# Peptides against a protein of PDB entry 6RGO: the designs that were tried, part 90

Target 1, 392 residues: chain A of PDB entry 6RGO
Amino acid sequence: MALKLLGFNQDATCFSVISSNKGVTIYNCDPFGKCFELEKSTSNDEELDFLVEMLFSTSLIAVVDKTIGASKRKKLKIVNTKRKATICELTFPHEIMDVIMNRKIICVVLKSDQIFVYDISCMKLLRTIDVRGEKLKSTSKFRNSEAVGDIGVRVSLSTDNNSILCYSSYSKSDKENAPLNDIVVFDALKCIQINVLPAVHQSNIVCIACSPDGMLMATASEKGTIIRVFKTIDTENDEPILVNEFRRGSRPSRISEMKFNHDNTLLACVGESDTIHIFALPVTTTEADANEDDTLQQSSHSLSSSINGLQYISKGLANRFGKIIVSKIPTQSQQRHVAYIKIPENAKYRIGFPKDTTNTIHICGEDGNYLVYSIPRNEVGPCTLVKSNTFD

## One batch from the design tools (peptide)

Design b1_p26_2_s1 (made by RFdiffusion4, then SolubleMPNN; from b1_p26_2, 11 letters changed)
Fold by OpenDDE base, seed 2:
Structure b1_p26_2_s1 (fold): chain B 392 residues (1-392), chain A 26 residues (1-26)
Amino acid sequence: as target 1 above (392 residues)
Amino acid sequence: SEEEKEKLELFKKEYEEALEELKKLE
């Protein structure tokens, strides 16, 4: 049967899939098993397509039927999985492209490049963000939406209660075909723009990941060769802080998903390549005031493999024309992966990090494999398979 | 309407129940 992966939930305790015969199925990761099924309502041989966003492992899910029919593609349903009942239905003016949520916020992305931000507790609209309307203030010409395929606004939301929303925006260039290469950082609770990162890539941004705490953001362009990690909130001299620049590969390959682990020490990426890449982030030593006295001298010669995380504070050369050129980290200082997983060619995989184990990654494939890998801490190399399960 | 109020009250209850589920899983 053709499986289509929808992805993991926020803490990788569950994942969702579309089965051509069953409809939407949710699996629990531990203990592994089917926990919910939404039966196919129609006997038609139509290719099933859905958006499903879970509220962690709760009975609450957001569902969009993306199957053929322009009316259904504009409807968001909130479903109680225990009751198998729709508890809320919202209709949008345009097709829903994405849905993302946490404990506080639901964000709905439309084909119109609008983001609707809701308070989940009452489904009250807090804000409509019009990414095109922001461009129209700078450029008079509409992008013909028909001509540029799968390029839309990308979003990511922090899984914590701070509810930091990162989204791609159009560059302020007078070009008719301005790329979606700016990032806006938005406080979804306060409905305030916190930061703007201009021209973070040369081409459209196709993948964004926010850290669980909302303090970091990873971005990838259509080329998928370079991943950039920025601070979301913090700025240096009113300029965006580039923390890391990772090299996934030399060949162009689309990145479909990126995830941070729960302590912001790892960033994983997956896409059209045969390899999941895992990158190490510099541990921000919070100088906790270790004022307390206690003497214990234990001289353990930990081999400080000095990963000289050269904090290339890329001093943005503020060119005279107010374009913050994010100074490219020299290609020689681009960090490579610290770990990897080989996956079958042409198999679509999704990734998730469990909360309790910062060195474990969950992956699932359209091949029907759910796999748990251990990530090596001290060595650059392959991840070790710890557990495998199959699903239909 | 009264029906919209009842739907909203039911939705709030279901959301609060889901948050209590989260607290038991944490």
Scores: peptide ipSAE 0.390, ipTM 0.882, DockQ to the pose 0.759
Fold by OpenDDE base, seed 5:
Structure b1_p26_2_s1 (fold): chain B 392 residues (1-392), chain A 26 residues (1-26)
Amino acid sequence: as target 1 above (392 residues)
Amino acid sequence: SEEEKEKLELFKKEYEEALEELKKLE
């Protein structure tokens, strides 16, 4: 059967898929099994498309029917999976492109480049973010989304209660074709902008991941060759703090998803390539327990790849938004993966990190495989398969 | 409307029940 992956929930305890015959199915990861099914409303051979965002492993899900010809592409449904009932329905002026949630917030991304931020506890609208801003309303030639692949506003939300929202924004360049290469960091609870990271890539950002705590973000462009990790809140001299720059590969390949593990020690990425890459992040040792002098000269192979100077090339003095992040890191000194998983060519996979096991990764494929891998700690190498299950 | 209030109160109850489910899994 043709499967489409919707992805893991926030803590990788469940994943959702579209089955061409059954509709939406949610699987539990441990114990592995089907926990919910949303049956097709129509017998038509129409290619099903859905957004499903889970509230962790709870009975609450957000569902959007994106099926072609469906009048429902503008409707968000909150469904109780135990009751099989719609408990809330919201209608938007434009097609829904993405839905993300945590315990506090639902964010709804529209094709209009608007983000609607809701308090989930009462479904009250807290903020409408217009990513295009007032000036770009006049040149709303709807880029016929047919020819240029899914270049839209990308969002990521922290899974914690701080509800840090990271979203891609248009650079302030006077060019009609300004790239979506800025990042805005937004406190979704307080409805305030915290930070702006200008021109984090040379091309459109196609993937963003926020850390669970909202303190880090990872970004990838359409090229998918370099992943950058930034601090979300902190700045040095009014400039964004680059924590890491990773090389996924030398060949262009779209990254579809990135995830941090629970303790921010690992970043995984998946996409159109035959390889899931896992990168190690520097552990910020909080200075506290520096007392035990245990002189284990673990040879710090200081992968002090000298992150020599991200230079912001400002074209002109005045606009803070005109700075381009230019990595001066030589291509040879860019950090590579510490671990990898080989996946079938042309198989779409999704990734998730469980909370309780920081060195374990969950993956699922449109090939019907759910796989659990152990990540090597002290060596660069392949991950070890621990558990495998199949779904249809 | 009264129906909108009833739907909102039902939604709040379902959300609170879901948060209690989360606390049992932590």
Scores: peptide ipSAE 0.399, ipTM 0.885, DockQ to the pose 0.816
Fold by OpenDDE base, seed 4:
Structure b1_p26_2_s1 (fold): chain B 392 residues (1-392), chain A 26 residues (1-26)
Amino acid sequence: as target 1 above (392 residues)
Amino acid sequence: SEEEKEKLELFKKEYEEALEELKKLE
């Protein structure tokens, strides 16, 4: 059967899949098993396409049927999984491209490059963000709608109640085809723009991850060779703070998903490559006053690479040729993965970090595998498979 | 409409019930 992965929920306690014969299925991770099924509404051998966003492991899900007709692709349904009932329906002017949720906020991304921000408690619209309208204010020229290939607005939302929304925006370039290489940081509750990170990559951003607490973001371009991690809120001298620069590889490969673990110590990425990469983030040890006494000599060679905060001097010297010169971070500051998982070539995988175990990663594949791996902390190497299950 | 108000009150109730489910899992 053809499986299509929708992804994990916010805490990796559940994942959702599309089965060509069954429709949408939600699986619980532990104990492993099917917990919900939305039956296929059509008898036709049409390729099923859905968006499903879960409210953690609760009975509430957001569903978009993208399978058939332009009208269904514009409808968001909130479904109670216990009752199998639609409790709310919203209709949008354009096709829904993405839906992201936490306890407070639903964000709906449209093909029009609009983001609709809702208070989930009452489904009240708080804000419409028009990323194209922002571009038009910055650039005198419309991007022709036909050049909206696979490159749309990307979003990520913090899983906490602070509801930090990170989204890709168009750079201030006089070029008709300005890249989606800026990041906007937005307080979704207060409806305030907190920060703007200009030209974080040379090409379009195709993947964004926000940390659970909203304090960090990871970004990857269409090249997928470098991942950058920034602070979301904090700035130094009104400039964005680059915390990390990771090298996934030397060859271009699309990154489809990135996730932080719950303590912001790990960043995982997955995509078109045969490898899930896991990177270590520097723990900001606030050296609070460790009083003198307890001599426990555990010689953990913590590679405390004191990454002195390389101020990413975005000297956007607009050289006369309209090239945004992203300052070349010295290749010497680029870290490699600390851990990896090998996956089948051409298999699409999704990733999730469980809340309770910061050194564990959940993965699921369109090959029907649900896998739990332990992440090594003391050595660079492969992750260890802890649990395996299959689904259809 | 009255029907839209009833649907909204039912939605609020189900959202509150879901948040109580979350608090029991934490």
Scores: peptide ipSAE 0.407, ipTM 0.888, DockQ to the pose 0.826
Fold by OpenDDE base, seed 3:
Structure b1_p26_2_s1 (fold): chain B 392 residues (1-392), chain A 26 residues (1-26)
Amino acid sequence: as target 1 above (392 residues)
Amino acid sequence: SEEEKEKLELFKKEYEEALEELKKLE
């Protein structure tokens, strides 16, 4: 049967899949097993397409049926999985492209490049973000909506209660074809813009990850060769907003998903390549616990790659926001992966980091494999398979 | 409508119950 992966929940305790014959199935990771099934309402051999966003491992899920008819693609359903009942239904003016949630917020991304931000507790609309409208204030020409192929607004939301929303925005360049290469950082609870990161890539951003705490974001462009990690908040200290630049590979390959682990020490990426890459983030030693003597040589080789090369070129190429965030980092200073997983060619995989085990990664494939890997700490190498299960 | 208010109050209850489920899993 053809499987289509929807992904892991926020803490990688569950994952969801579309089975062509069954509809949507949710699996629990530990103990491994089916925990919910949403039966296909139609006997038609139509290719199933759904969005499913889980509220962690709770009985609440957000569901969008993208399979059949323009009306269903505009409907968000909140379903109680225990009662097998729709408890809320929202209809949008445009097709739903993405849904993301945490304990506080639901964000709904439309094909119109609008983001609807809701308070989940009462389904009250807090904000409509019009990413195109922000562009139109700078550029008088409407791009006809038809030429928006696979390039839409990308979003990521922190899994914590801070509810930091990162989204791709159109560059303020006077070019008719401005790329989606800006990042906006938004406090979804307070409905305030925290930051704008202009031109973080040369091409459209196709993947964004926010850290669980919302302090970091990762971005990848259509090229998928370089991943950049940024602080979401400007620190008062002269610390660079760009904290890491990782090289996934030399060949272009689309990154479909990125995830931080729970403690922001690892960033994983997956996509069209035969390899999941895992990168180590520098531990920000808060200077506070520089207290006493214990000479335990934790040879944590802090790969303190001295990012000495982020010279603030203070010179007066004031981009419209005054900050050139992306200096040309020399290609030699790009960090490689510290760990990797080989996956079957042409199999789509999803990734998740469990909360309780920072050196474990969950992966699932459209090949019907659910796999748990241990990430090596002290050496660059392959991850070790710890557990495997199959699903249909 | 009154029906929309009742649906919203039912939704709030179901959401609160789900948050209590989370607190038992954490």
Scores: peptide ipSAE 0.383, ipTM 0.880, DockQ to the pose 0.805

Design b1_p26_2_s2 (made by RFdiffusion4, then SolubleMPNN; from b1_p26_2, 11 letters changed)
Fold by OpenDDE base, seed 2:
Structure b1_p26_2_s2 (fold): chain B 392 residues (1-392), chain A 26 residues (1-26)
Amino acid sequence: as target 1 above (392 residues)
Amino acid sequence: EEEKKKKLEEFQKEYEEALKELEELE
């Protein structure tokens, strides 16, 4: 049967799939098993297409049926999985491209490059963000190229209650084909723009990940060779802070998903390549007030030696036109993966980090494999397979 | 108006029930 992966929930306790014969199925990760099935309403052999966003492991899911007709692709349903009932239905002016949520917020991305931000508690619209309308009156002719169908606004939302929304925006270039290479950081609760990161890549951004706490953001372009990690809120001299620049590879390959672990120590990426890459982030020691006297001589064997190459690339040359060019970290200071997982060629995989185990990663494939890996702490190498399950 | 209010109250109740399910899982 053809499986299509929808992804993990926010804490990697569940994942969702489309089965051609059954419709949408949600699996629990531990104990492994089916927890919900949405029955196929139509007898037609049409390829099923859905968006499903889970509210963690709760009975609430957001569903968009994209299988048939332009009218269905504009409807968001909130479904109670225990009751098998639609409890809310919203209709949008344009096709829904993405849905993301946390405990407080639902964001709905439209084909019009609009983001609708809702308070989930009452389904009240808080904000409509028009990513095109922030372009000056340049007559952006609709990109009539049906063939470039996959370049749209990308979004990521923090899983915490701070509800930090990161989205791709169009650069302020007078060119008709301005790339989606800016990032906006937005407080979704207060409806305030916090930060703008201009020209973070040379081409369109195709993947964004926000950290669970909303303090970090990872970005990848269409090339997928370099991943950049920024602070979301913090700035240095009103300039964006580049924390890391990772090299996934030398060959172009699309990144489909990135995730931070729950303590912001790891970043994983997956895509069209045969390899999931895991990168280590520097532990930001928050200087908690070291007032209490307690003498525990924990021998911190400093892995200090290899990090010395992070020269703070200070003062970006403010070129005459006030465009902050995010200074590229020199190719020599680009970090590689610390761990990896080999996956089958041409298999689409999704990734998730469980909350309770910072060195464990969950992965699932359109090949019907659900796999749990242990990430090595002290060495660069392959992840170790801990658990495997199959689904159909 | 009353039917919209009733649907909103029903939705709010189901959202509060889902938040309790989330607190019981943490």
Scores: peptide ipSAE 0.453, ipTM 0.909, DockQ to the pose 0.788
Fold by OpenDDE base, seed 4:
Structure b1_p26_2_s2 (fold): chain B 392 residues (1-392), chain A 26 residues (1-26)
Amino acid sequence: as target 1 above (392 residues)
Amino acid sequence: EEEKKKKLEEFQKEYEEALKELEELE
């Protein structure tokens, strides 16, 4: 049967899938099993399409039926899974492209490049963000969404209560085809813009991940060859702080998902390639508690990559030809993965990091595999399979 | 207006119940 992956929840305790015959199914990771099923409303052999966002492992989920009819694609339902009841319904002016939430906030991304920010406690609209801004309102050419691949506004939300929202924005280039290569950092609770990271890639951003605490953000472009990690809030001389630059590969390949682990020590990425890549982030050793004298000479080869803070002076020399010269990061600063998982070629996978085990990764595939891997700490190499389950 | 208020109160109750479910799992 054709499975379509919806993804893991915020803490990787559950994942959701679409089964062509059943509808939406939510699985618990441990103990592994079905915890909820939403039956398809239609007997038709229509390809099912849904968005499902879980409030962690609670009885509350956000659901969008995208299967058929422009009206359904504009409706968000909040469902109590225990009662199997819709407790809230919202209707939007445009098709819903994405839904993300934490304990405080729901963000709804529309095909119009609008982000609706809600207080989840009362479903009150806090802000409508128009990513196109006023300048692009005049060019009513909806990008014919059929021919331009899945290039829209991308969002990521911190899983903590600080509710840091990172979203892709259009560069200020006066070109009709401005790329979605800026990032805006937004406090979703206070409804304030915190930071703007201009031209973080040369092409459209197709994947964003915010850290659980909202302090870090990872970005990937359509090329998917380089992943950049930035601080979200902190700036140096009013310029964005680049923490890491990772090289996934030399060949272009789309990244579909990235996630940080709960302690910001690892970043995983998955996409169209046969490989999930896991990168190590530099632990910010706060120099504070180096006072205790305990002489245990464990020869931890700390890969003290002295990240000399290369102030990435994004001297956006707008060359006369309107090429944004993203300053060439010296290829010498590009780190490789520390760990990897091989997945079937052309299989779509989703990733999640559990809260309690920072060196464990959960993955699930459209092949019906749910897999738990251990990430090696002291060596560069493959992850070790710890647990496997199948679902249909 | 009263029906909207009632639906909001019902939703708030369901949300508070879900937050308790989270606190019991942490």
Scores: peptide ipSAE 0.472, ipTM 0.915, DockQ to the pose 0.794
Fold by OpenDDE base, seed 5:
Structure b1_p26_2_s2 (fold): chain B 392 residues (1-392), chain A 26 residues (1-26)
Amino acid sequence: as target 1 above (392 residues)
Amino acid sequence: EEEKKKKLEEFQKEYEEALKELEELE
């Protein structure tokens, strides 16, 4: 059967898939099994396309039917899975591109580069964010919709109640083809912009991950060769703090998803390559209990590749808005993965980190495999398969 | 207006029930 992966929920307790024959199915991870099925309303051999965002493992899901007709693609349904009932329906002016949620907030991304922020408790609109801004209204050249299908606003939301929203924004360059290479950090509850990270890559950002606590964010461009990790809120000398720069590979390859683990010690990435990469983040030792004299000179070969800080290179014209973040780190000293998983070539996989086990990763494939891996702590190497299940 | 209010109250109840389901799983 043709499967399309929708992804894991926020805590990797469930994942959702589209089956060509059945419609949307939600699986529980442990115990493994089907927990919900949304039947296909039409007998037609049409390619099924849905957005499904789960509220963790609860009975509430957000669903967008993208299969047929411009009207359905503009409708968000909140569904109670236990009752099999639509409890809320919202209609948008444009096609829905993405939906993300936590316990407090729903964000709806439109094809118009608008983000609608809702208080989930009452489905009240808190803010409409226009990522294009007022200036680009004049160039009514709808980028020819066909070729640009994959370059849109990307979003990530913290899974905690702080509801830190990270989104890609257009660079303030006067070029008609300004890249989506800025990041905005937004408090979704207070509806306040917290930070702006200008030109974090040279090309469009295609993947963003926010940490569960909203304190870190990871970014990848269309090249997918370098992943950058930034602090979301903090700045040094009014410049963004680069925490890590990781090399996924030398060959260009799209990254489709990134995830932090629950304690912000690991970052995983998956995409079009045959390899899931897992990177170690430096543990920010809170300075508190530096008292214990434990002289364990574990020769942790600290891959302290000294992240020589970000340099903003202004291209020639001295306008404040033309800064590009350039790594000072030589390409050879960029941090590599600490662990990896080999996956079938051309199989789309999704990743999730469970809350309770910081060294475990859940993965699922359009090949119908759900796999649980243990991540090695002390050695660079392959992850160990712990559990496997199949789904249809 | 009353029908919209009723639908909102029904939705709020479903949301509060879902939050309890989260608290029981944590």
Scores: peptide ipSAE 0.459, ipTM 0.911, DockQ to the pose 0.791
Fold by OpenDDE base, seed 3:
Structure b1_p26_2_s2 (fold): chain B 392 residues (1-392), chain A 26 residues (1-26)
Amino acid sequence: as target 1 above (392 residues)
Amino acid sequence: EEEKKKKLEEFQKEYEEALKELEELE
């Protein structure tokens, strides 16, 4: 049967899939098993498409029926899985492209490049972010919506209560074809813009990940060759906002998903390539003045790759837009993966990091495989398969 | 208006129940 992966929840305790015959199915990861099913409402042989966002492992899910011909593509349903009941329904002016949530916030991304931010506790609209409207205030020409192909606004939300929202925005270039290559960092609770990172890539951003604590974000462009990691907040210290630049590969390949682990030590990426890549992040040891003696030489090989290449062109124009981070990072200073997983060619996979085990990754495939891998700590190499299950 | 208020109160209750489920799982 054709499976379509929807992804893992925030803590990788569950994942959701579309089965052509059954509709939406949610699986628990441990113990492995089917925990919920939404039956197909239509007998038609139409290709099913859904968005499902889980509130962790709770009975609450957000569901959008994106099936072709369905008048439901503009409807968000909140469903209680235990009661099998729709408890809330919202209708939007445009097709829903994405839904992301945590304990506090739900964000709905529309095909209009609008982000609706809600307080989940009462489904109150806190903010409408109009990413196109910000562009149009800077550019005199309305682009017809039809010429924006598969390149929409991308979003990621921190899984914690800080509710840091990262989204792609249009560059201020006077070119009719301004790319979605800016990142905005937004406090979704306070409804305040924290930061703007201009021109983080040369082409449109197609993937964003926020760290669980909202302190880091990762970005990838359409090329998918370079992943950049940024601090979300300007630290008072003269520390660079760009903390890492990773090389996934030499060939262009779309990255579909990126995830941080729960302690911000690892970043994983998956996409159209035969390889899941896992990158190590430098642990920012806050030098707490721990004076005392205990000589446990944990040889944390601090990959202190001296990022000597960040020429801060401090041109003193205090413009309202953050410092242009022109990463002239030489191609030689790009870090490679520390670990990898080989996956079948043309199989779509999704990734998740469990909360309790920082060196474990969960993956699931449209091939019906749910796999748990151990990530090597001390050596660059393949991940070790620890557990495998199948689903239909 | 009153029906919308009732649906909101029902939703808030379901959300609070789900948060308790989350606290029991942590």
Scores: peptide ipSAE 0.461, ipTM 0.911, DockQ to the pose 0.790

